Peptides against a protein of PDB entry 6UG1. Designs and how they scored, part 33

Target 1, 304 residues: chain A of PDB entry 6UG1
Amino acid sequence: SNEERKRRKYFHMLYLVCLMVHGFIRNEWINSKRLSRKLSNLVPEKVFELLHPQKDEELPLRSTRKLLDGLKKCMELWQKHWKITKKYDNVGLYMRTWKEIEMSANNKRKFKTLKRSDFLRAVSKGHGDPDISVQGFVAMLRACNVNARLIMSCQPPDFTNMKIDTSLNGNNAYKDMVKYPIFWCEVWDKFSKKWITVDPVNLKTIEQVRLHSKLAPKGVACCERNMLRYVIAYDRKYGCRDVTRRYAQWMNSKVRKRRITKDDFGEKWFRKVITALHHRKRTKIDDYEDQYFFQRDESEGIPD
Target 2, 301 residues: chain A of PDB entry 6UG1 as posed
Amino acid sequence: SNEERKRRKYFHMLYLVCLMVHGFIRNEWINSKRLSRKLSNLVPEKVFELLHPQKDEELPLRSTRKLLDGLKKCMELWQKHWKITKKYDNEGLYMRTWKEIEMSANNKRKFKTLKRSDFLRAVSKGHGDPDISVQGFVAMLRACNVNARLIMSCQPPDFTNMKIDTSLNAYKDMVKYPIFWCEVWDKFSKKWITVDPVNLKTIEQVRLHSKLAPKGVACCERNMLRYVIAYDRKYGCRDVTRRYAQWMNSKVRKRRITKDDFGEKWFRKVITALHHRKRTKIDDYEDQYFFRRDESEGIPD

## One batch from the design tools (peptide; made by RFdiffusion4, then SolubleMPNN)

Design b1_p11_2_s3 (from b1_p11_2, 5 letters changed)
Fold by OpenDDE base, seed 1:
Structure b1_p11_2_s3 (fold): chain B 304 residues (1-304), chain A 11 residues (1-11)
Amino acid sequence: as target 1 above (304 residues)
Amino acid sequence: KYEELIKELLE
């Protein structure tokens, strides 16, 4: 019905705000001064120097290579720190079906909300789910004065899916779900004027995204619970930015059709949500990023 | 109802 379409759209919007607020709160928690002091001790001086290379005036690419090597060593150090990767309880923050949402409304299951103290303890011990691990890695880089962003791929229910039963049948459903991350890191490269993508936990990869990312879900089974639609960046200064354009090869042709921003009302609403979560002034880094997104929109073109 | 709740979350 038209009513059910409206209901699913509004529930998607509500769920998206809750996810974006969750990302914001986790970004505040990883700025903990107590955690920062503890995590800085994991990074030796030699690795710190690689994270902060001098500008090579002859070949700026040499400075970028040092930064990339420093980030690789930080991933290795993080693997040594992280002792226990817990499985997600149920589907974690991956996309739920409409049926699962309806069933969850009937089941008064007390969701165990992780407290800030428990999160800081989990990161400090190296015990937690993959999301806590990624968030802790971002905290470690920030403790080393690296301009690292927490990235969250928000997975609200698909309001464009009007099927009544969206049962996901499959023995490998968890494996396919966790094949791609929903949290990762970006690091600002001051030499190339670009964000470097870092997945320290899942794919254990560092990439300089040009046209496509390895972190973008591929295949039907993976996309059932991880649909790239809302990739939100949270910086150390409480900035909030939509960075979906970086990771979406087909933003205009495919991704936009699955976003609330497909219409003017949804675009204006989503801008209000971003503005409410963006607690810093604009910087030259935002100008370079917006220029990159513009070039990516021009290169994709308008879908025929 | 849902529109009002979304407004309250943005205020």
Scores: peptide ipSAE 0.023, ipTM 0.698, DockQ to the pose 0.155
Fold by OpenDDE base, seed 5:
Structure b1_p11_2_s3 (fold): chain B 304 residues (1-304), chain A 11 residues (1-11)
Amino acid sequence: as target 1 above (304 residues)
Amino acid sequence: KYEELIKELLE
């Protein structure tokens, strides 16, 4: 019905705001001064120097290579720190079906919200789910004065799916779900004027995204609970930015149709949500990023 | 309605 379509759209919007607020709160928690002092001790001086190379005036690429080597060594140090990767409780922050949402409304499951103190303890001990691990890695880079962003791929229920029963069938459902991350890191390269993508936990990869990312879900089974639609970046100064364009190869042809921003009402609403979560002034880094997004939109073209 | 909901969720 038209009413059920409106209801699913509204519930998608509500769920998206809750996810974006969750990302904001986790980004605040990883700015903890107490955590920063503990995590800085994990990074030797030689690795710190690689994270802060001098500008090579002849070949800026040499400075970028040092930064990339420093980030690789930080990933290796993080793997040594992290002792226990817990499975997600149910599906974690991956996408739920409409049936799962309806069934969960009937079950008063006491969702044990992880407290700030428990999060800080989990990161400090190296014990937690993959999301806590990624968030802790961002905290370690920030403790080393690296301009690192927390990235969140928000997974609200698909309001474009009007099927009643989406039973996700399959013995490998959990493996397919966790094949791609929900949280990752971006690091600002001041030499190339680009964001470097870092997945320290799931794919254990560093990339300089041009046209496509390795972190973008591929294949039907992986996309059932992880649809690339809302990739939100949270910086150390409480900036909030939509960076979906970086990771979406087909933003205009495919991704936009699955977003609330497909219409003018949804676009205006989503801009209000971003503005409410964006607690800093614009910087030259934002100008370089917007220029990159513009070039990516022109290069994709209008979908035929 | 949506602005109030955003306010309530951010407070």
Scores: peptide ipSAE 0.026, ipTM 0.706, DockQ to the pose 0.211
Fold by OpenDDE base, seed 2:
Structure b1_p11_2_s3 (fold): chain B 304 residues (1-304), chain A 11 residues (1-11)
Amino acid sequence: as target 1 above (304 residues)
Amino acid sequence: KYEELIKELLE
């Protein structure tokens, strides 16, 4: 019905806000000074120097290469620190079906929220789910004075899916679900004027995204619980930015159709949500990023 | 209901 379509759209919006607020809160928690002091001790001086290379005036690419090597070594150090990767409770922050939401609403299960103290302890001990691990990795880079962003791929229910019964096949669902991350890191490269994408936990990869990312879900099974629609960046200064354009190859043709921002009302609403979560002034880094997004929009073209 | 709640969350 038209009513159910409206209901799903509004529930999607509410769920998206809750996810974005969750990302904001986790981004605040990883700025903990107590955690920072502990995590900085994991990074030896030689690796710190690679994270902060001098500008090579002859070949700026050499400085980028040092930064990339430093980030690789940080991923290796993080793997040594992280002792226990817990499975997600149920589907974690991956996308739920409408049926699962309805069933969960009927089951008054109090979701145990992880407290800040428990999060900080989990990161410090190296015990937690992959999301906690990624968030801790961002905290370690920030402890080393790296301009690292927490990236969250927000997975609200698909309001474009009007099917009542979206029974997902249960058994392989977890492996396909966790094939791609929900959280990752971006690091600012001051030499190339670009964000470097870092997945320290899942794919254990570093990339300089041009047209597409390795972190973008591919295949039907993986996309059932992980649809690239709302990739939100949280920086160390409490900036909040939509960076979906970086990771979406087909932003205009495919991704936009599944976003609340497909219409003017949804765009204005989503802009209000971003603005409410964006607690810093604009910087030249934002200008370079917006220029890159503009070039990506022009290069994709308008879908026929 | 949901519009009001979304408004309340954004106010």
Scores: peptide ipSAE 0.022, ipTM 0.696, DockQ to the pose 0.158
Fold by OpenDDE base, seed 4:
Structure b1_p11_2_s3 (fold): chain B 304 residues (1-304), chain A 11 residues (1-11)
Amino acid sequence: as target 1 above (304 residues)
Amino acid sequence: KYEELIKELLE
């Protein structure tokens, strides 16, 4: 019905705001001075020097290579720190079906909300789910004065799915779900004027994304609970930016059709949400990023 | 604070 379409759109919007606020709160928690002091001790001086290379005026790429090597060593150090990767209790922050949402509304399951103290303890001990691990890795890089962003792929229910039953028929549903991350890191490369993508936990990869990312879900089974639609970046200064364009090869042709921003009303609303979560002034880094997104939009073309 | 933000964004 038209009413059910409106209801699903509204619930998608509500759920998206809740996810984006969750990302914002986690980004505040990883700025903990107490956590920063503990995590800085995991990074030896030689690795710190690689994270902060001098600018090579002859070949800026040499400086980028040092930074990439420093980030690789940080991933190795993080893997040594992290002792226990817990499974998600349910689907974590992966996408729920409409049926699962309706069933959950009837169940007053007290979600054990992880308190800030429990989060900081989990990161400090190296015990937690993959999301906590990624968030802790971003905290470690920030403790080393690296301009690292927390990235969140927000997975609100698909308001374009009008099926009554959206039950997932899947053997190995958990393995397919966790094949691609929901949280990752970006690091600013001041030499190339680009964001470097870092997945320290799931794929254990570092990318300089041009046209496509390895972090973008591929295959039907993986896309059931992880649809790349809203990739939100939270920086150390409480900036909030939509970086979906980086990770979406087909933003205009495919991804936009699955976003609230497919229409003018949704675009204006989503811009209000971003603005409300963006607590810093614009910088030259934002200008370079917007220029990159513009070039990517021109290169993709406007879908006919 | 966050609950107020959620309310403001849903109005």
Scores: peptide ipSAE 0.028, ipTM 0.751, DockQ to the pose 0.785

Design b1_p11_2_s4 (from b1_p11_2, 6 letters changed)
Fold by OpenDDE base, seed 2:
Structure b1_p11_2_s4 (fold): chain B 304 residues (1-304), chain A 11 residues (1-11)
Amino acid sequence: as target 1 above (304 residues)
Amino acid sequence: SYEELIKKLLE
């Protein structure tokens, strides 16, 4: 019905706000000075120097290579620190079906929210789910004065799915779900004027995204619970930015159709949500990023 | 309504 369409759209919007606020809160928690002091001790001086290379005036690419090597070594150090990767209790922050939402509303399951103290202890001990691990990795880089962003791929229920039954049948559902991350890191490369993508936990990869990312879900089974629609970046200064354009190959032709921002009402609403979560002034880094997104929009073209 | 709730969350 038209009513169910409206209900799903509004529930998607509400769920998206809750996810974006969750990302904001986790980004605040990883700025903990107590955690920072503990995590800085994991990074030896030689690795710190690689994270902060001098500018090579002859070949700026040499400085980028040092930064990339430093980030690789930080991933290795993080693997040594992280002792226990817990499975998600259910689907974590991956996308739920409409049926699962309805069933969960009927089941008064007390979701035990992780407290800030428990989070900080989990990161400090190296015991937690993959999301906590990624968030802790961002905290470690920030402890080393690296301009690292927490990236969250927000997975609200698909309001464009109007099927009554949206149950997912499949024995490999968990494996396919966790094939791609929900949280990752971006690091600012001051030499190339680009964000470097870092997945320290899932794919254990570092990439300089040009047209597409390895972190973008591919294949039907993976996209059932991880649909790239809202990739939100949270920086150390409480900036909040939509960075979906970086990771979406087909932003205009495919991804936009699955976003609330497909219409003017949704665009204006989503801008209000971003603005409410964006607690810093614009910087030259944002200008370089917006220029890159503009060039990517022009290069994709307008879908026919 | 969900719309009113969303408005209140953005106020």
Scores: peptide ipSAE 0.027, ipTM 0.723, DockQ to the pose 0.157
Fold by OpenDDE base, seed 3:
Structure b1_p11_2_s4 (fold): chain B 304 residues (1-304), chain A 11 residues (1-11)
Amino acid sequence: as target 1 above (304 residues)
Amino acid sequence: SYEELIKKLLE
């Protein structure tokens, strides 16, 4: 019905706000001074120097290569620190079906909310789910004065899916779900004026995204619980930015149709949510990023 | 309504 379509749209909006607020809170927690002091001790001086190379005036690419090597070594150090990767409880922050949402409303299973103290302990011990691990990695880079962002791929239920039963085929459901991350890292390269993408936990990859990312979900089974629609960046100064354009090859033709921002009401609403979560002034880094997004929109073209 | 709740959360 038209009423059910409206209900799903509004529930998607509410769920999206809750996810974006969750990302904001986790970004605040990883700024803990106590955690920072502990995690800085994991990074030896030689790796710290690679994270902060001098500018090579002859070939700025040499400085970027040092930074990339430093980030690779940080990923290796993080894997040594992380002792226990827990499975997600149920589906974690991956996308739920409409049926699962309706069934969960009836089952008052008290999900034990992870307290800030428990999170800080989990990161310090190297025990937790993949999301806690990525968040801890961002905290380690920030402890080394690296301009690292926490990235969250927000997975609200698909309001464009009007099927009553969206039961997923069970056999490999967890493996297919966790094939691509929900959380990752971006690091500012001051030499190339670009963000470097880092997945320290799932795919264990470092990339400079051009047209597409390795972190973008591919294949039907992987896309059932992970649809790239809302990739939100949280920086160390409590900035909040939509960075979906970086990771979406087909932003205008495909991704936009699955976003609340497909209409003017949804665009204005989503801009208000981003503004409410953005607690810093604009910087030259934002100008370089917006220029990159503009060039990506021009290169994709307007969908016919 | 869910719309009113979302409006209130953004006020």
Scores: peptide ipSAE 0.027, ipTM 0.723, DockQ to the pose 0.152
Fold by OpenDDE base, seed 5:
Structure b1_p11_2_s4 (fold): chain B 304 residues (1-304), chain A 11 residues (1-11)
Amino acid sequence: as target 1 above (304 residues)
Amino acid sequence: SYEELIKKLLE
């Protein structure tokens, strides 16, 4: 019905706000001074120097290569620190079906929220789910004074899916679900004036994204619980930015149709949510990023 | 309504 379409749209909006607030809270927790002091000790001086290369005036690319090598070594150090990767309870923060939402509304299960103290202990011991591991990696880079962002791919239920039965077949569903990450890292390259993408946990990759990312879900089975729609960046100064354009090859033709921002009402609403979560002034880094997004929009064109 | 709840969360 039209009423059910409206209900699913508004429930999607509510769920998206809850996910974005969750990302904001986790971004605050990883700024813990106590955690920072502990995690800085994981990074030896030689790796710290690679993270902070001098500007090569002859070839700025040499400075970027040192930073990339430093980030690779940080990923290796993080793998040594992380002892236990827990499976997600059920689907974690991956996308739920409408049927799963309806069934969960009937079940008064007390959702046990992870407390800040338990999170800090989990990161400190190297024991937790992949999301906690990525968040801890961002905390380690921030402890080394690296301008690292926490990235979250928000997975609200698909309001464009009007099917009643959206049950997923269970057997391989977990492997397909976790094939691509929900959380990752971005690091500012001051030499190239670009964000470097780092997945330290899932794909264990470093990318300088131009047109597409390896972190973008591919194939029907992977997209059932992980649709690239809302990639939100949380920086060390409590900035909040939509960075979906970096990771979406087909933002205008495909991704926009699955976002609340497909209409003017949804665009205005989503801008209010971003503004409410953005607690810093604009910087020249934001100008370089917006210029890159503009060039990517021009290069994709308007879908026919 | 869900709309009222979303408005109240953005206030």
Scores: peptide ipSAE 0.026, ipTM 0.720, DockQ to the pose 0.153
Fold by OpenDDE base, seed 1:
Structure b1_p11_2_s4 (fold): chain B 304 residues (1-304), chain A 11 residues (1-11)
Amino acid sequence: as target 1 above (304 residues)
Amino acid sequence: SYEELIKKLLE
């Protein structure tokens, strides 16, 4: 019905706000001064120097290569620190079906919320789910004065799916779900004027995204619980930015159709949500990023 | 309504 379409649209919007607020809160928690002091001790001086290379005036690419090597070594150090990767409880922050949402409303299950103290202890011990691990890695880079931001791929239920039964069948559903991350890191390269993508936990990759990312879900089974629609960046200064354009090859042709921003009402609403979560002034880094997004929109063109 | 709740969350 038209009523069920409206209900799913508004429930998607509410769920998206809750996810974006969750990302904001986790980004605040990883700015903990106590955690920063503990995590800085994991990074030797030689690795710190690689994270902060001098500008090579002859070949700026040499400075970028040092930064990339420093980030690789930080991933290796993080793997040594992280002792226990817990499975997600149920589906974690991956996309739920409409059926699962309806069934969960009937079940008075007390969701155990992780407290800030428990999160800081989990990161400090190296014991937690993959999301806590990625968030801790971002905290370690920030402790080393690296301009690292937390990236969250928000997975609200698909309001464009009007099927009544959206049950996902399959014994491998968990493996397919966790094949691609929900959280990752970006690091600002001051030499190339670009964000470097870092997945320290899942794919264990560092990439300089041009047109394609390895972190973008591929295949039907992986996309059932991980649809790239809302990739939100949270920086150390409480900035909040939509960076979906970086990771979406087909933003205009495919991704936009699955976003609330497909219509003017949804676009205006989503801008209000971003503005409410964006607690810093604009910088030249935002100008370089917006220029990159503009070039990506021009290169994709208008979908036929 | 969900609309009223969303409006209230953005006020």
Scores: peptide ipSAE 0.025, ipTM 0.719, DockQ to the pose 0.155

Design b1_p11_3_s1 (from b1_p11_3, 5 letters changed)
Fold by OpenDDE base, seed 1:
Structure b1_p11_3_s1 (fold): chain B 304 residues (1-304), chain A 11 residues (1-11)
Amino acid sequence: as target 1 above (304 residues)
Amino acid sequence: RAQKIIEEALS
């Protein structure tokens, strides 16, 4: 019905706000001064120097290569720190079906909300789920004065799916779900004027995204619980930005149709949510990023 | 109405 379509859009919007606020709160927690002091001790001076290379005036690419080597060594150090990777309880922050949402509303399962103290302890001990591990890695880079962002791929229920039963039947559902991350890192390269993508936990990869990312879900089974639609970046200064354009090869032709921003009402609403979560002034880094997104929109073209 | 609830939840 038209009413059920409106209900699913409303619930998608509410769920998206809750996810974006969760990302904001986790981004605040990883700015903990107590955690920063502990995590800085994991990075030896030689690796710190690679994270902060001098500008090579002859070949700026040499400075970028040093930064990339420093980030690789930080990933290796992080793997040594992290002792226990817990499985997600149920589906974690991956996408739920409409049926799962209806069933969960009837079952008063007290989701044990992880307290700030428990999160800081988990990161400090190296014991937690993959999301806590990625968030801790971002905290370690920030402790080394690296301009690192926490990236969250928000997975609200698909309001474009109007099927009554959306149950996902499959024995490998967990493996397919966790094949691609929900959280990752971006690091600002001041030499190339670009964000570097870092997945320290899942794919253990560093990439300089041009047209497509390795972190973008591929294949039907993986996309059932991980649809690339709302990739939100949280910086160390409490900036909040939509960076979906970086990771979406087909933003205009495919991804936009699955977003609330497909219409003017949804676009205006989503801009209000981003503005409410964006607690810093605009910088030259935002100008370079917006220029890159503009060039990516021109290169994709307008879908006919 | 939904916008006001979200504005109130984000205020």
Scores: peptide ipSAE 0.031, ipTM 0.744, DockQ to the pose 0.157
Fold by OpenDDE base, seed 2:
Structure b1_p11_3_s1 (fold): chain B 304 residues (1-304), chain A 11 residues (1-11)
Amino acid sequence: as target 1 above (304 residues)
Amino acid sequence: RAQKIIEEALS
């Protein structure tokens, strides 16, 4: 019905805001001074120097290579720190089906909200789910004065799916679900004027995204619970930015159709949400990023 | 804070 379409759109919007606020809160928690002091001790001076290379005036690429090597070593150090990777409770922050949402509404399942103290303890001990691990990695980089963003791929239920039953029939549902991350890191490269993508936990990869990312879900089974639609960046200064364009090959042709921003009302609404979560002034880094997104939009073209 | 942001975003 038209009513069910409206209901699913509204629930998608509400769920998206809750996810974006969750990302914001986690981004505040990883700025903990107590956590920062503990995590800075994990990074030896030689690795810190690689994270802060001098500008090579002859070949800026040499400075980028040092930064990349420093980030690789940080991933290795983080793996040594992290002792216990817990499985997600149920599906974690991956996408739920409409049936699962309806069943969950009927079941007064107390969402076990992780307290800030428990989060900080989990990161400090190296015990937690992959999301906590990624968030802790971003905290470690920030403790080393690296301009690291927390990236969240928000997975609200698919309001474009109008099927009554949306049950997933997969035996390997968990493996397919966790094949791609929901949280990752970006690091600003001041030499190339680009964001470096870092997945320290899942794929254990560092990439300089041009047109495609390894973190973009591929294949039907993986996309059932992880649809790249809302990739939100949270910086150390409480900036909030939509960075979906970086990770979406087909933003205009495919991804936009599955976003609330497919219409002017949804675009205006989503912009209000971003603005409400964006607590810093614009910087030259935002200008370089917006220029990159513009060039990506031009290169994709407008879908006919 | 989170509730106010939700209320402001849904208004």
Scores: peptide ipSAE 0.040, ipTM 0.792, DockQ to the pose 0.864
Fold by OpenDDE base, seed 4:
Structure b1_p11_3_s1 (fold): chain B 304 residues (1-304), chain A 11 residues (1-11)
Amino acid sequence: as target 1 above (304 residues)
Amino acid sequence: RAQKIIEEALS
């Protein structure tokens, strides 16, 4: 019905705001001064120097290569720190079906909200789910004065799916679900004027995204619970930015059709949400990023 | 903060 379409759109919007606020809160928690002091001690001086290379005026690429080597060593150090990777409770922050939502509304399962103190303890001990691990890695880089962002791929239910039963029949549902991350890191490269993508936990990859990312979900089974639609970046100064354009090869032709921003009302509403979560002034880094997104939109073309 | 952001986004 038209009413069910409106209900699913509204519930998608509400769920998206709750996810984006969750990312904001986790980004505040990883700025803990107590956590920063503990995590800085995991990084030896030689690795710290690689994270902060001098600018090579002749070949800026040499400085970028040092930063990339420093980030690789930080991923290796993080793997040594992290002792226990817990499975997600149920589906974690991956996408729920409409049936799962309806069933959960009837069952008042109190989401056991992890307290800030418990989160900080989990990161300090190296015990937790993959999301806590990624968030802790971002905290370690920030403790080393690296301009690292927390990235969150928000997975609200698909309001474009009007099927009544959306049951997932797959025996390997968990393996396919966790194949791609929901949280990762970006690091600002001041030499190339670009964001470097870092997945320290799942794929254990560092990439300089041009046209496509390895972190973008591929295949039907993986996309059932992980649809790349809302990739939100949270910086150390409480900036909030939509960075979906980086990771979406087909933003205009495919991804936009699955977003609330497919119409003018949804675009205006989503801009209000981003603005409410963005607590810093604009910088030249935002200008370079917006220029990159513009060039990516021109290169994709506007679908006729 | 979180509640205020939710209220501002749903208004």
Scores: peptide ipSAE 0.039, ipTM 0.800, DockQ to the pose 0.845
Fold by OpenDDE base, seed 5:
Structure b1_p11_3_s1 (fold): chain B 304 residues (1-304), chain A 11 residues (1-11)
Amino acid sequence: as target 1 above (304 residues)
Amino acid sequence: RAQKIIEEALS
């Protein structure tokens, strides 16, 4: 019905705000001074120097290569620190079906929210789910004065799916779900004027995204619980930015159709949510990023 | 803070 379509759109909006606020809170927690002091001790001086290379005036690419090597070594150090990767409880922050949401509303089970103290302890011990691990990795880079963003791929229920029973009956549902990350890192390269993508936990990869990312879900099975629609970046200064354009190859033709921003009302609403979560002034880094997004939008073109 | 952001986004 039209009423069920409105209800699903509203619930998608509410769920999206809750996810974006969750990302904001986790971004505040990883700025903990106590955690920063502990995690800085994991990074030896030689690796710190690679994270902060001098500008090579002859070939700026040499400085970028040092930064990339420093980030690779940080991923190795992080793997040594992280002792226990817990499975997600149920589906974690991956996308739920409409049926699962309805069943969960009927089940009086209080979701056990992780407290800030428990999060800081989990990161400090190296014991937790993959999301806590990625968030801790961003905290370690920030402890080394790296301009690292926490990236969150927000997975609200699909308001474009009007089917009642999407029984995801597959035995491999968990493996397909966790094939691609929900959280990752971006690091600012001051030499190339670009964001470097870092997945320290899932794919264990560093990428300089041009047209597409390895972190973008590919195939029907993985897209059932991980649909690239809202990739939100949280920086160390409490900035909040939509960076979906970086990771979406087909933003205009495919991704936009599954976003609340497909219409002017949804675009205005989503801009209000971003603005409410954005707690810093604009910088030249935002100008370089917006220029990159503009060039990516022009190169994709308008969908026929 | 989180609650206020939710309230402002749902208004």
Scores: peptide ipSAE 0.042, ipTM 0.808, DockQ to the pose 0.849

